Peptides against a protein of PDB entry 4M9S. Designs and how they scored, part 30

Target 1, 135 residues: chain A of PDB entry 4M9S
Amino acid sequence: SRGLVGVECITPYSYKSLAMALQRCVEVLSDEDRSALAFAVVMPPGVDIPVKLWSCVIPVDICSNEEEQLDDEVADRLKRLSKRGALLSGKRMPVLTFKIDHIIHMFLKHVVDAQTIANGISILEQRLLEIGNNN

## One batch from the design tools (peptide; aimed at target 1 V26 H110 V112)

Design b1_p22_7_s2 (made by RFdiffusion4, then SolubleMPNN; from b1_p22_7, 14 letters changed)
Fold by OpenDDE base, seed 3:
Structure b1_p22_7_s2 (fold): chain B 135 residues (1-135), chain A 22 residues (1-22)
Amino acid sequence: as target 1 above (135 residues)
Amino acid sequence: SSAEVARRLLESMRRYMEEIEA
């Protein structure tokens, strides 16, 4: 199904301990936060990404016409993730951004549903093009 | 600007996709 499918990833032996730790972190997340984490794999690692761009791929059950509410809800989810096992790194200034590190990203690439990744990439690309045209 | 950030992100994504396809 959509989202995180497994907690064990095919990685070098040296990363097994990290995978186990991440497994525990993921298991205690709410369904919505776990889903948000899954979509983080779509983003390039090591890049401080504004919440506005995160909102392009993080699914939220809010009216799409309420952009400010959308961004706030996305930000809240990302903040929770940043506090849970440092799954993300948040930065408030000068602009609120979140970053996924390379190791966690590598983990997600192995455990997130392939369809989720494909859909996320497609959606993000489309949204980014729209942003480029409108802003 | 948002447009510039979007452009840079797209470039990063493309590089990433090239890496995973290799």
Scores: peptide ipSAE 0.088, ipTM 0.674, DockQ to the pose 0.033
OpenDDE base, seeds 1, 2, 4, 5: peptide ipSAE 0.086, 0.086, 0.086, 0.081; ipTM 0.668, 0.660, 0.678, 0.670

Design b1_p22_7_s3 (made by RFdiffusion4, then SolubleMPNN; from b1_p22_7, 15 letters changed)
Fold by OpenDDE base, seed 3:
Structure b1_p22_7_s3 (fold): chain B 135 residues (1-135), chain A 22 residues (1-22)
Amino acid sequence: as target 1 above (135 residues)
Amino acid sequence: SAKAIAEAFMKSMAEYMAQVEA
């Protein structure tokens, strides 16, 4: 498994090396995929999150207002991220979900702008309320 | 349901925020 679950850094050198490796992985991403990864920091780590919830924070442009099209585009980006150095972990059953690891989340928390994180959380909370109130 | 998923997520988020602020 390429997952980072259970990985522990024993020395500061190990941590720095891991951070540098992650930074290199991020640099080779497309602008769209890098943006998606940045907003992944809004999610709590270690939780299997359905694509529908990811779509609340991942910025995408779609040709129509159909929700399925939005979810498909988001899913494609998340799938690409899951294939890049275990940035995300995907699970297809019982429903399509993605999970951000604690280590990756910790990395993103240090490199993503604090205001961006705050805004993302606010938007997510608002959209979650809308999902809860709308059938 | 979407509502149930949202509620479960909000709970997880609250727990996460609590531990990072403690």
Scores: peptide ipSAE 0.095, ipTM 0.708, DockQ to the pose 0.034
OpenDDE base, seeds 1, 2, 4, 5: peptide ipSAE 0.092, 0.020, 0.019, 0.093; ipTM 0.710, 0.531, 0.528, 0.712; seed 2 fails the geometry check

Design b1_p22_7_s4 (made by RFdiffusion4, then SolubleMPNN; from b1_p22_7, 13 letters changed)
Fold by OpenDDE base, seed 4:
Structure b1_p22_7_s4 (fold): chain B 135 residues (1-135), chain A 22 residues (1-22)
Amino acid sequence: as target 1 above (135 residues)
Amino acid sequence: SSSEIAEQFLKSMKEYMEKVKA
C-alpha cells in the first residue's frame, strides 16, 4: 500500500451551479476515489501529469507492492474520476497523463481539509526527491 | 522517469511547491 489511508474531503453544499455540480459528482464516488480526488489538490493545475507521478500521492490501500500494479490501480482511479463530471482530463498519447483543471483545483482547495493538503504536499515532496535522485 | 513530459512536470512541481510553501 502507498499513501495515506482514510483520507476524506469536505464537500459543503453550495447554491453556485459549479459547486453544486461538483458536489454531486463527489457524492457518488467511492471512498477510495474520493480520497484520490482529495489528493489531486496537491498537483499543479493545468499540467498533463504522467500516472507515475500521480502515484506518488494517490493513496492505494489494497494493492501489490509491485510498481506496475500500483500505477495501474492509480490509473483506474484517475480514469473513473475523469468520467465522473470530468473531474480530471485524461490523455493517452504519447503517454497516459491526467490533468486537473484550474477551476476544479480551486474547488478542492476550499473543500479539502488543510491537514490532508499538507500531508499530500509532504508526501509529494519526498517522492519527487527520491525520483530526482534516482533519475 | 526521464521522459520530456516527466521533466516538464518536475519543473512545474518545483515551482508549484515553492508557491505553496510561500
Scores: peptide ipSAE 0.033, ipTM 0.644, DockQ to the pose 0.029
OpenDDE base, seeds 1, 2, 3, 5: peptide ipSAE 0.032, 0.029, 0.025, 0.015; ipTM 0.579, 0.626, 0.601, 0.448; seed 5 fails the geometry check

Design b1_p22_8 (made by RFdiffusion4)
Pose (drawn by RFdiffusion4):
Structure b1_p22_8 (pose): chain A 126 residues (1-60, 70-135), chain P 22 residues (1-22)
Amino acid sequence: SRGLVGVECITPYSYKSLAMALQRCVEVLSDEDRSALAFAVVMPPGVDIPVKLWSCVIPVLDDEVADRLKRLSKRGALLSGKRMPVLTFKIDHIIHMFLKHVVDAQTIANGISILEQRLLEIGNNN
Amino acid sequence: FEGEPDEEKLEELEEKLLEFLE
């Protein structure tokens, strides 16, 4: 209810809060990976979810979503790969409340909609 | 980077995705 700023303090760390640190990991990022990351906010964290349940909210056969999610986990270890039972990724929690009070307030609602939408279109496949 | 999250809508979406996975 206030993000990582709820706990920022003087610590042996050089950063007042972990968000100031993560700031850079996003700044060095490929412009698009900045995009895919900026959107993975609207995902469930600590939950393992498939490439296709990702192909819905990440921008551009759609494995390219996976490629971005891979660079994203290799570069700053921001995501998480889990090879089988099915090629799936996962967003951890700190790497989430970073994005909550950090990603543009509108893009949160847009991801919520673009998803409930593309979810419903997989509902029309049947 | 700046932003304001709506936690209620996020919780509702998370529940919907969990239901979809079931």

Design b1_p22_8_s1 (made by RFdiffusion4, then SolubleMPNN; from b1_p22_8, 9 letters changed)
Fold by OpenDDE base, seed 4:
Structure b1_p22_8_s1 (fold): chain B 135 residues (1-135), chain A 22 residues (1-22)
Amino acid sequence: as target 1 above (135 residues)
Amino acid sequence: LSGVPDEEALEKLWKKILEFLN
């Protein structure tokens, strides 16, 4: 059985219209923000995900190896994406989380490069194991 | 190339994520 239940568009027209709107939003993103959005495809849609987990897959070049700085940089990118409307939904309390909508996820799984998706899955799986062992 | 992801692989990953969050 599936761990999560997804929601899909009920009409092809609705999906097409939304896809066109989303494409316009994606086109105006910076390369860094667009990359972050691409990796959002590996997250379970409709789930509030802590920044810590986002930082496991979103590639960020930081001056320091400090985990806190990594989370801050990732959070900034996700915040920008959340301000682009329906791309992401942010929640500040009780902890800072971001959520990808089911419809947005459906869009991404068809437009994101297959290798990017595969890499994102592999990276996150590995990081989850590492974090789990340290807790 | 873009395409449909491996749904089975995603589901397995998502189960692990949910377990981690709980």
Scores: peptide ipSAE 0.619, ipTM 0.875, DockQ to the pose 0.531
OpenDDE base, seeds 1, 2, 3, 5: peptide ipSAE 0.614, 0.615, 0.618, 0.614; ipTM 0.872, 0.871, 0.874, 0.876

Design b1_p22_8_s2 (made by RFdiffusion4, then SolubleMPNN; from b1_p22_8, 9 letters changed)
Fold by OpenDDE base, seed 2:
Structure b1_p22_8_s2 (fold): chain B 135 residues (1-135), chain A 22 residues (1-22)
Amino acid sequence: as target 1 above (135 residues)
Amino acid sequence: LQGVPDEEALEKLHKKILEFLN
């Protein structure tokens, strides 16, 4: 299944020191990577999340709906984010996972649009139900 | 604060995610 498409992402604009410190990192991201970062807000901080779950919520505009290709595209975006310090942390073994840190998660909670968060929560809840029932 | 209204919903989702992964 495809992630959320055409949903608004975060803005780097901030009034607080924490967000200001991260603004430059966010501003230099591509639109696609910035959107991926925005939807990371729905993930529990400090938890290694497999790419399959990330692919449920990260927007992918031009990509096959084939599961493997979708996961690869999502993984590429998350890998780029993981190369930018504290944004994400990746692990390859035993399963490819990515983790959002607490401080970044706190930042995202303040700058990601409420509707985006709500949509992300809704879709992931539904997908978890589907995956759980089909396995 | 964009994420504050969804804090409880977010926590519930996080619980489900953890249960799914464990």
Scores: peptide ipSAE 0.620, ipTM 0.872, DockQ to the pose 0.413
OpenDDE base, seeds 1, 3, 4, 5: peptide ipSAE 0.614, 0.619, 0.618, 0.617; ipTM 0.872, 0.872, 0.871, 0.873

Design b1_p22_8_s3 (made by RFdiffusion4, then SolubleMPNN; from b1_p22_8, 9 letters changed)
Fold by OpenDDE base, seed 2:
Formats: structure tokens, sequence, C-alpha cells
Structure b1_p22_8_s3 (fold): chain B 135 residues (1-135), chain A 22 residues (1-22)
């Protein structure tokens, strides 16, 4: 049960001050890290989100379908993002979570492809239902 | 600009996420 499979969805857009700095930060990311960041737009800003939920939307095509391996790969990407311009904030205890800041989220809403956002919403909604039923 | 997403759709999703986390 892997996340969304997607291509580059960040639209180049620069304006003054913080937004310009963020855009530059995004441009130097690898394609896979940039894609991971794009899908962060569907997460509620300011909320610590478990890696399990991130793995529902972040595209991972290489690793096995094992949940642990998927989560590890996703976690690695999120960790890199947390170290690059504080695009995300990571927390290890009590469980590994990542959080997108309101400012970063506001930026992403304007630079992430609309279809990517729509797809991310749909997939996450579906996965939440499935996970809820399996608990 | 690619456009502003449907804020209401996001809010609905976020409520579901919060319910899941609770």
Amino acid sequence: as target 1 above (135 residues)
Amino acid sequence: LTGVPDEEALERLWEKIKEFLN
C-alpha cells in the first residue's frame, strides 16, 4: 500500500522576501524530496503527523510494499526536509512525527499543482477510512 | 501561480485527520 505516484508538481514561482527564499530552497531539492514536500500541503499545518499518515501520500516506488520499509523511506525524506530550511519539524518522542509550519504551508498552497493537491486529498481521505476500519 | 486549493476541502480532510489522531 504505497502512496501516490507522481511527477514533479512544484510550479516555479518567486516573489520577494521569505517566499523567494523558500522557492530557492525548493529548487535545490532532489525530485523525490521536492515531491514529498509538495504533498505536505494536504497536511494540517501546526499538527504533529505520524509517519504512517505521511506515507499515505508521499510517493515511494522503489522500496517494498512492507509498511515498515515504506515508513522508513518516507521518514528519511521527511528528515531531509526538516534539515533543509526547516521545511518541516520532526519529533521523535513519543512517536516519530513531522509537522508543517503555517508559513511553509501557505507557500505550498500557491506553488503546488492544483491536481496534486486534489489527488492528495482524495487519497488521504480514502486511506483514513481504510485505516480506521482496520483498527 | 497554480491556483488556491479548495480550502473547504482541506478543512474537511483536516477534521478527519484530527479525529483519527484523537
Scores: peptide ipSAE 0.612, ipTM 0.878, DockQ to the pose 0.444
OpenDDE base, seeds 1, 3, 4, 5: peptide ipSAE 0.608, 0.611, 0.611, 0.611; ipTM 0.878, 0.877, 0.878, 0.879

Design b1_p22_8_s4 (made by RFdiffusion4, then SolubleMPNN; from b1_p22_8, 9 letters changed)
Fold by OpenDDE base, seed 3:
Structure b1_p22_8_s4 (fold): chain B 135 residues (1-135), chain A 22 residues (1-22)
Amino acid sequence: as target 1 above (135 residues)
Amino acid sequence: LSGTPDYEALEKLWEKILEFLN
């Protein structure tokens, strides 16, 4: 079940209250996890995205030559986010994926820095081309 | 806060992602 299935409409009051709650949740995250969450804004909401695509935009401090290690590190961050306030939802079968909910995405769209969004878009566009050429 | 995001570019990216996944 999706964490916010029961929400059909959001009043301005409800949205403001939810935004405040989410902001407090974000403030207690580590810098690394907060950064990962910020880049989630470039993903389409409500779509199960494989870890491979997440790893294209989420920065990690490891050697770039170990692709498997990169995916594992990214997955760990996303897992932590999924456990905190249902910021993300994970699915293991058939492939490990993570999904951002529409409400969470709407929050991020208004609080994430415009430059971060622009960078994320640019990076992911380039990586998609590269991945496509390798297949 | 720092500027106005390009939401049109974002939506175009999503189309590419969905095409890639399907």
Scores: peptide ipSAE 0.618, ipTM 0.894, DockQ to the pose 0.374
OpenDDE base, seeds 1, 2, 4, 5: peptide ipSAE 0.612, 0.611, 0.611, 0.613; ipTM 0.894, 0.894, 0.894, 0.894

## One batch from the design tools (peptide; aimed at target 1 V26)

Design b1_p23_1 (made by RFdiffusion4)
Pose (drawn by RFdiffusion4):
Order: C-alpha cells, then structure tokens, then sequence
Structure b1_p23_1 (pose): chain A 126 residues (1-60, 70-135), chain P 23 residues (1-23)
C-alpha cells in the first residue's frame, strides 16, 4: 500500500531503497524490453503462467514474447524461466511492487483491460 | 513472514549489485 518506499532506510547498502537500484536495471534495458517489463505488472506474481497467457499483455508464431521474457530474466534477473511442464515464466514479488508504484498509472488499467479482452477472445475460440 | 521477506530483499540486493558490477 505504499510500495518499497514503505521500508526505505539507511542500510549498509548504497541505496535508500531497492527501487532506486532497480531503476537502473530498467534504464539500461532495450526500449521494448522496457515495454514488456512495464506491462508484466498486471500479472500474477509468485505464480507460474504460460507464454500464451503472456502473449496477451506483452507488446510487438508468438514465441517472441518468450524471447523478451528471456532477455528480461538474463538482464537484471527480473523475470524467471521454468522449462517444463510447459514453457512458462514467472514474476517474483519485489520485482513486482517495484513496477506497481513505478509503472505509469494508466498503463496499469490498460494492461488489466487488454488482458481481460484477449482472455475473452480465447473464450470465443470455443 | 517478516524474516522471509527480509531474506528475499537481501537476495534481490545481491543480484542487483552483481548485475551493476558487470556493467
């Protein structure tokens, strides 16, 4: 209910809070990876979810979502790969409350809608 | 729960510091 700023203190670390640190990991990022990261906010954290349940919210056969999610985990270790049962990724929690009070307030609502939308279109496949 | 959260923070700090040193 306030993000990582709820716990920022003087610590042996050079950063007042972990968000100031993560700030850079996002700044060095490929402009698009910045995009895919900026959107994985509207994902369930600590939950393993498939490439297609991701192809819905991440921008551009759609494995390209996976490629971005791979660079994203290799660069700053921001996401998380889990090869089988099915090629799936996962957003941890600190790497989430970073994005909550950091990603543009609108883009949160837009990701919520683009998803409930593309979810419903997989509802129409049947 | 608080101790687990503090351990997760420490792990994330270590990873971020290692990644910034590679830059």
Amino acid sequence: SRGLVGVECITPYSYKSLAMALQRCVEVLSDEDRSALAFAVVMPPGVDIPVKLWSCVIPVLDDEVADRLKRLSKRGALLSGKRMPVLTFKIDHIIHMFLKHVVDAQTIANGISILEQRLLEIGNNN
Amino acid sequence: EEEEFEEELEEVYEKVEEFLEEL

Design b1_p23_1_s1 (made by RFdiffusion4, then SolubleMPNN; from b1_p23_1, 11 letters changed)
Fold by OpenDDE base, seed 4:
Structure b1_p23_1_s1 (fold): chain B 135 residues (1-135), chain A 23 residues (1-23)
Amino acid sequence: as target 1 above (135 residues)
Amino acid sequence: ALEEFLKKLEEMMAKVEAFLASL
């Protein structure tokens, strides 16, 4: 992890550094969940983001083109991430949202592939324009 | 370059926050 390897911290998980702990958490994820986490880098940290916006950037392959099914699948992935080392924080009311922590986001900035970041930005920009045009 | 992507990332995150504020 560029820039984070030498960050030592006291953790309840018996890891020498935050970077090592987070890297281990990422390594044990499924490919789908790891991909979802990677694209979370394009979201602003510390902000409660509705599932609908997450679905704009989280890659999901579903049989049905129903938007509801897309949101449900995205929500399931985000829920799993929230249960694994608190990579995300979920909030159920008033609307289901998920938030990425500043520390996790900082980690992602350094370890996520540059092309993934670029793709996520491009996709999100397009989706926001589409949503904005439809109000 | 990664630095350029990170700059664009910051801009995009600001747009997301602005969008959320408009809802």
Scores: peptide ipSAE 0.351, ipTM 0.838, DockQ to the pose 0.027
OpenDDE base, seeds 1, 2, 3, 5: peptide ipSAE 0.346, 0.349, 0.350, 0.346; ipTM 0.834, 0.836, 0.838, 0.837

Design b1_p23_1_s2 (made by RFdiffusion4, then SolubleMPNN; from b1_p23_1, 10 letters changed)
Fold by OpenDDE base, seed 5:
Structure b1_p23_1_s2 (fold): chain B 135 residues (1-135), chain A 23 residues (1-23)
Amino acid sequence: as target 1 above (135 residues)
Amino acid sequence: SLEEFLKKLEETMKKVEEFLASL
């Protein structure tokens, strides 16, 4: 298993149509997909992010430490999210990337648990340093 | 504070953007 443990996403939104729609989309997600969505809050909105970077923060339970399997599982989750109310936008060319919209990101900033965000930040910054040191 | 927390988030996201720009 890779990624983060301890994800919480709580939505106080029920008064606006957009918030309600997003809330419903989140509620019907699997626990794994909902967790992936929660950690998307640490990604910059409006930016095409390669799967490799997503894999730094998306918690994945896999039986192997093979990087390819990790990326594939992460990609599958992100693909599902892209099909669920356009929570993400996928791009296949030139490289497989996913982007979180500003509106969705703003929603996540209000509904994702602060500790989850803090954990995501910590892990992402650590992973970026590690990747940078290997370049 | 909440403001400081959100600032840290913004800084982290900026680091991601900078990292991507360096590729």
Scores: peptide ipSAE 0.444, ipTM 0.869, DockQ to the pose 0.031
OpenDDE base, seeds 1, 2, 3, 4: peptide ipSAE 0.434, 0.435, 0.435, 0.438; ipTM 0.866, 0.865, 0.865, 0.868

Design b1_p23_1_s3 (made by RFdiffusion4, then SolubleMPNN; from b1_p23_1, 10 letters changed)
Fold by OpenDDE base, seed 3:
Structure b1_p23_1_s3 (fold): chain B 135 residues (1-135), chain A 23 residues (1-23)
Amino acid sequence: as target 1 above (135 residues)
Amino acid sequence: DLEEFLKKLEERMKKVEEFLASL
């Protein structure tokens, strides 16, 4: 399956202590990594999710339509996010997965625009049906 | 409203989690 193309998010400033700290982390991200983080909001928190499923919703603009290249680019973005404190947690074994923490997910639910969330979850559901039919 | 939307999101995410368990 191919990822989403050209979707942006909104990350407003908050006066709450936790939100302020996370906002600083978000501000230092590249546009591409920030976009990837936004779509983590459609993933269930606390669950190890394989890169294949992340690639269903994370926008990729710089690589070809080859599935392997898409997965590699998505993995690189998620790896960078995992190096920014508690934004994501990566696990290499037994398979490469990434997990969003409940606290980070709660933050995203309130700073990512509702239309992006609605589009992301709908596309994810459609892609999962396709994966289920093909495998 | 937003609260209802987020509640529905949680239900949809739960189904995603169930799908993951079936893989």
Scores: peptide ipSAE 0.484, ipTM 0.887, DockQ to the pose 0.032
OpenDDE base, seeds 1, 2, 4, 5: peptide ipSAE 0.482, 0.481, 0.481, 0.483; ipTM 0.888, 0.887, 0.887, 0.888

Design b1_p23_1_s4 (made by RFdiffusion4, then SolubleMPNN; from b1_p23_1, 9 letters changed)
Fold by OpenDDE base, seed 4:
Structure b1_p23_1_s4 (fold): chain B 135 residues (1-135), chain A 23 residues (1-23)
Amino acid sequence: as target 1 above (135 residues)
Amino acid sequence: SIEEFLKELEERMRKVEEFLASL
């Protein structure tokens, strides 16, 4: 299957314990929020990423294909994730951004399906090229 | 290998970060 998988990484005891705690946090997420979190693995950790870029990779089912609605739905998911421990950090000013911390990112690198990671980063790069060409 | 794949991911993410800095 695609998306998040069980913890399989080899880490020091303290990190292993943290990974188990994070896994438990992930398990209680909705499918939609868990999917959004999975694709956070393709974002550089420690960087405030604008919602527009998150929307490039986070899958969303919306009634309208309007870009504004896509960004709003993505933002809602990211906001929920930011309220779940240290999964994400939201920043409202000067621009609404979300950041994944290094420790969470390291966790995701080992628990997200490898094909999902590969597809996600490719999609992100493709979308960035489109954005870059339109700017 | 997994290590090579993750290294590639890190390099690609670095480029994403550089792109962000250029916006």
Scores: peptide ipSAE 0.455, ipTM 0.873, DockQ to the pose 0.033
OpenDDE base, seeds 1, 2, 3, 5: peptide ipSAE 0.451, 0.453, 0.451, 0.454; ipTM 0.872, 0.873, 0.872, 0.874

Design b1_p23_2 (made by RFdiffusion4)
Pose (drawn by RFdiffusion4):
Structure b1_p23_2 (pose): chain A 126 residues (1-60, 70-135), chain P 23 residues (1-23)
Amino acid sequence: SRGLVGVECITPYSYKSLAMALQRCVEVLSDEDRSALAFAVVMPPGVDIPVKLWSCVIPVLDDEVADRLKRLSKRGALLSGKRMPVLTFKIDHIIHMFLKHVVDAQTIANGISILEQRLLEIGNNN
Amino acid sequence: TLEELTEEAIKGLEETLEELKEE
């Protein structure tokens, strides 16, 4: 209910809070990977979820979502790969409350809608 | 529409990262 700023203190670390650190990991990022990361906010954290359940909210056969999610986990270790039972990724929690009070307030609602939308279109496949 | 949303997301993220730098 306040993000990482709820716990920021003087620590042996050079950063007042972990968000100030993560700031850079996002700054060095490929402009688009900045995009895919900026959107993975509206994902369930600590939950393993498929490439297609990701192809819905991440921008551009759609494995390209996976490629981005791979660079994203290799560069700053921001995401998480889990090869089988099915090629799936996962957003950890700190790497989430970072994005909550950091990603543009609108883009949160837009991801929520673009998803409930593309979810419903997989509902129309049947 | 998707392009506009992507651009707004990137700009908004940059603005928030600048605010964190200022802190």

Design b1_p23_2_s1 (made by RFdiffusion4, then SolubleMPNN; from b1_p23_2, 12 letters changed)
Fold by OpenDDE base, seed 3:
Structure b1_p23_2_s1 (fold): chain B 135 residues (1-135), chain A 23 residues (1-23)
Amino acid sequence: as target 1 above (135 residues)
Amino acid sequence: SMKEIVERANKGLDENLAKLKER
């Protein structure tokens, strides 16, 4: 079987244009949705992440202490982001997950401030430890 | 399965965190 060698040429120009388009998309987001997107940088690109793990880093202001309500609110934010082009990709089966694309993740790594990234990492690590201890 | 999804997610998270910290 002769494999078709597909040459993917990624040019710096294409990346710049995409980054500009993404920046415009981010600018029209609400503060809450933009914050949620910023924290998506701590998630691995190309991996389906369950909502429960997203809820470890997505900030929610005032919500009920019920875990189910927190997950629902987080899911709603992620759903909104998934409807705005290529920001996120949602999957409902077998469980509700969201995935960040490599290109979007690369964009976020460059535009999200270092402190937000550091905070996201710290929060995620702390929450993961708590989950592990409660199980 | 949910277990497999979580395991894959956790592996990915660890790898991504390591990369972010090296930057």
Scores: peptide ipSAE 0.605, ipTM 0.933, DockQ to the pose 0.037
OpenDDE base, seeds 1, 2, 4, 5: peptide ipSAE 0.601, 0.604, 0.600, 0.602; ipTM 0.933, 0.933, 0.933, 0.933

Design b1_p23_2_s2 (made by RFdiffusion4, then SolubleMPNN; from b1_p23_2, 14 letters changed)
Fold by OpenDDE base, seed 1:
Order: C-alpha cells, then sequence, then structure tokens
Structure b1_p23_2_s2 (fold): chain B 135 residues (1-135), chain A 23 residues (1-23)
C-alpha cells in the first residue's frame, strides 16, 4: 500500500507478535485510514495533539472548504484508528486530541516509506510556518 | 487548558520534525 511498506520489517520489539499484530491491523485498514496512520509518523510520540493539528497533515478530500467539516472527517479517521488496539489514544476533554504511543511510532518509522515521511514533514512544516506567521 | 495543549503540541511537532530530519 502507498505510504506503508507492505513487507514486514525487522523491528526492535521484544515480542515479534506485537509487530505482526500491528502489521495485520495495518493491512486490513481502508486506504484512507492507512494513509492517516502513515502520516502519524511525523507526530511527536506521547503528546496529545488537537484534531486541528492532525488535519494539517492527514489528507482529506472534501467538497466544502469549511474547517469544521475537515476536522470532523479527520476526527472520524482518528477515532477509527484509536479503536484498533493501541494505534492511537483519544482524549475528549478539555479538547479532542489524539496521541501516538512511542511503540507505535517506532513501528511506523520502520514501515512508512521515506517519501511519505518526507512529504509529511514538508506539509507540516509549511502549515506550522503559516500558523506562526498568523500569530 | 486548551491553549496549553495547543502550545505543547506545536512545540512537540517542531521537535519531532527536527528529529526526523536527523535520520
Amino acid sequence: as target 1 above (135 residues)
Amino acid sequence: SEEEIRKRAIEGLRQSLAELRKR
């Protein structure tokens, strides 16, 4: 699949079954959810990230340019991912955030292709620059 | 607070990007 290497990689996990389980989970995702997960590799592990910031990187095709609709679509994808084991951890209060765990992040660093990582970095850097300039 | 969460997230993002560029 684009964004994620379809071949199982060598992982530093003590329990290879975890890596295998994660690989299986990735393979059964929809293309859009798998893409969202791939771009999670550019997020800082262990940090609660508001949906708005996730939306800076996760690709979404919507008819309306309304920010609220974009955030809702992104949130739906992240919610689905959070229901797949420990892929993401969601928090509703005080604001809706999602967090990637260090273990999952390490896995993604091994399986996400270099071009996807590079694209994610470029996109996020651009958006952060825009946010910074508006403050 | 929401503001603190946002600020922490943005700082974390910048740090993550810096680390990823080192690879």
Scores: peptide ipSAE 0.596, ipTM 0.930, DockQ to the pose 0.032
OpenDDE base, seeds 2, 3, 4, 5: peptide ipSAE 0.596, 0.595, 0.595, 0.595; ipTM 0.928, 0.929, 0.929, 0.929; seed 4 fails the geometry check

Design b1_p23_2_s3 (made by RFdiffusion4, then SolubleMPNN; from b1_p23_2, 16 letters changed)
Fold by OpenDDE base, seed 5:
Structure b1_p23_2_s3 (fold): chain B 135 residues (1-135), chain A 23 residues (1-23)
Amino acid sequence: as target 1 above (135 residues)
Amino acid sequence: SMAEIVAQANAGLDASLAELRAR
């Protein structure tokens, strides 16, 4: 399992009404789903990202690090996030992908801790190198 | 295809990560 501590994201945001709505949506998430959402900030907004790439940064604390189980657990988390309004948009065909919207991404950039963002970037880059070297 | 989706994702990642670092 890859344990990354979920952080509650609280900070002022210029889009007050939207921020308040999003904060409320975030507050009702489980710690695991909230952590997953926090690390979604490292993904490019508006791009359909395959679960394989999401699994590079989404923390999973229960399942093994076996690829198939990891991807399934990550997909379940992202699916739950997609059911919480506009947090994520999922596509099943032709490949299972999830996309973060620009507005949500902007929100996350402001509310996710800078160190968490930096760590997420580092983890993503490391995992991408590992995947590339193993192919 | 998966390869095409990954390629698109990778293209977006570089720009996004650069933007995040520059904020």
Scores: peptide ipSAE 0.456, ipTM 0.896, DockQ to the pose 0.033
OpenDDE base, seeds 1, 2, 3, 4: peptide ipSAE 0.454, 0.445, 0.454, 0.453; ipTM 0.894, 0.893, 0.894, 0.895; seeds 2, 3, 4 fail the geometry check

Design b1_p23_2_s4 (made by RFdiffusion4, then SolubleMPNN; from b1_p23_2, 12 letters changed)
Fold by OpenDDE base, seed 3:
Structure b1_p23_2_s4 (fold): chain B 135 residues (1-135), chain A 23 residues (1-23)
Amino acid sequence: as target 1 above (135 residues)
Amino acid sequence: KEKEIVEQANKGLQENLEKLKKL
């Protein structure tokens, strides 16, 4: 079995230049989509996260008691983010999932305010406990 | 497959939360 010599592609782009490009992409987002992106910082990078788990932290102003409407609205926001600057990667099958890349996640850790991160962690922990107790 | 995806996601979520708490 000949080991594939992994050519480490050194990306010529400085982190600073990429961060500036990402910041520009974030500035043109709607307030709702920017808020959704901010809370993506609490998601594990490189992991396909189902919409149900995204809905635990993405703020939605819909006062409807229908769980299906919440997931649909969250999915729409995440879809919009996936179409802008590769902020997220979506998969439709077998289950609709979204993934944040390590580069984007690293960017968010530096630009998202500490209070939002803390709130996101608290909300996610609480919702995960609730889901675990209801199943 | 859905159950496996959720389980993998949950594992990743917990690990990430531990990392974020150390920032």
Scores: peptide ipSAE 0.583, ipTM 0.929, DockQ to the pose 0.037
OpenDDE base, seeds 1, 2, 4, 5: peptide ipSAE 0.579, 0.579, 0.580, 0.579; ipTM 0.928, 0.928, 0.927, 0.928

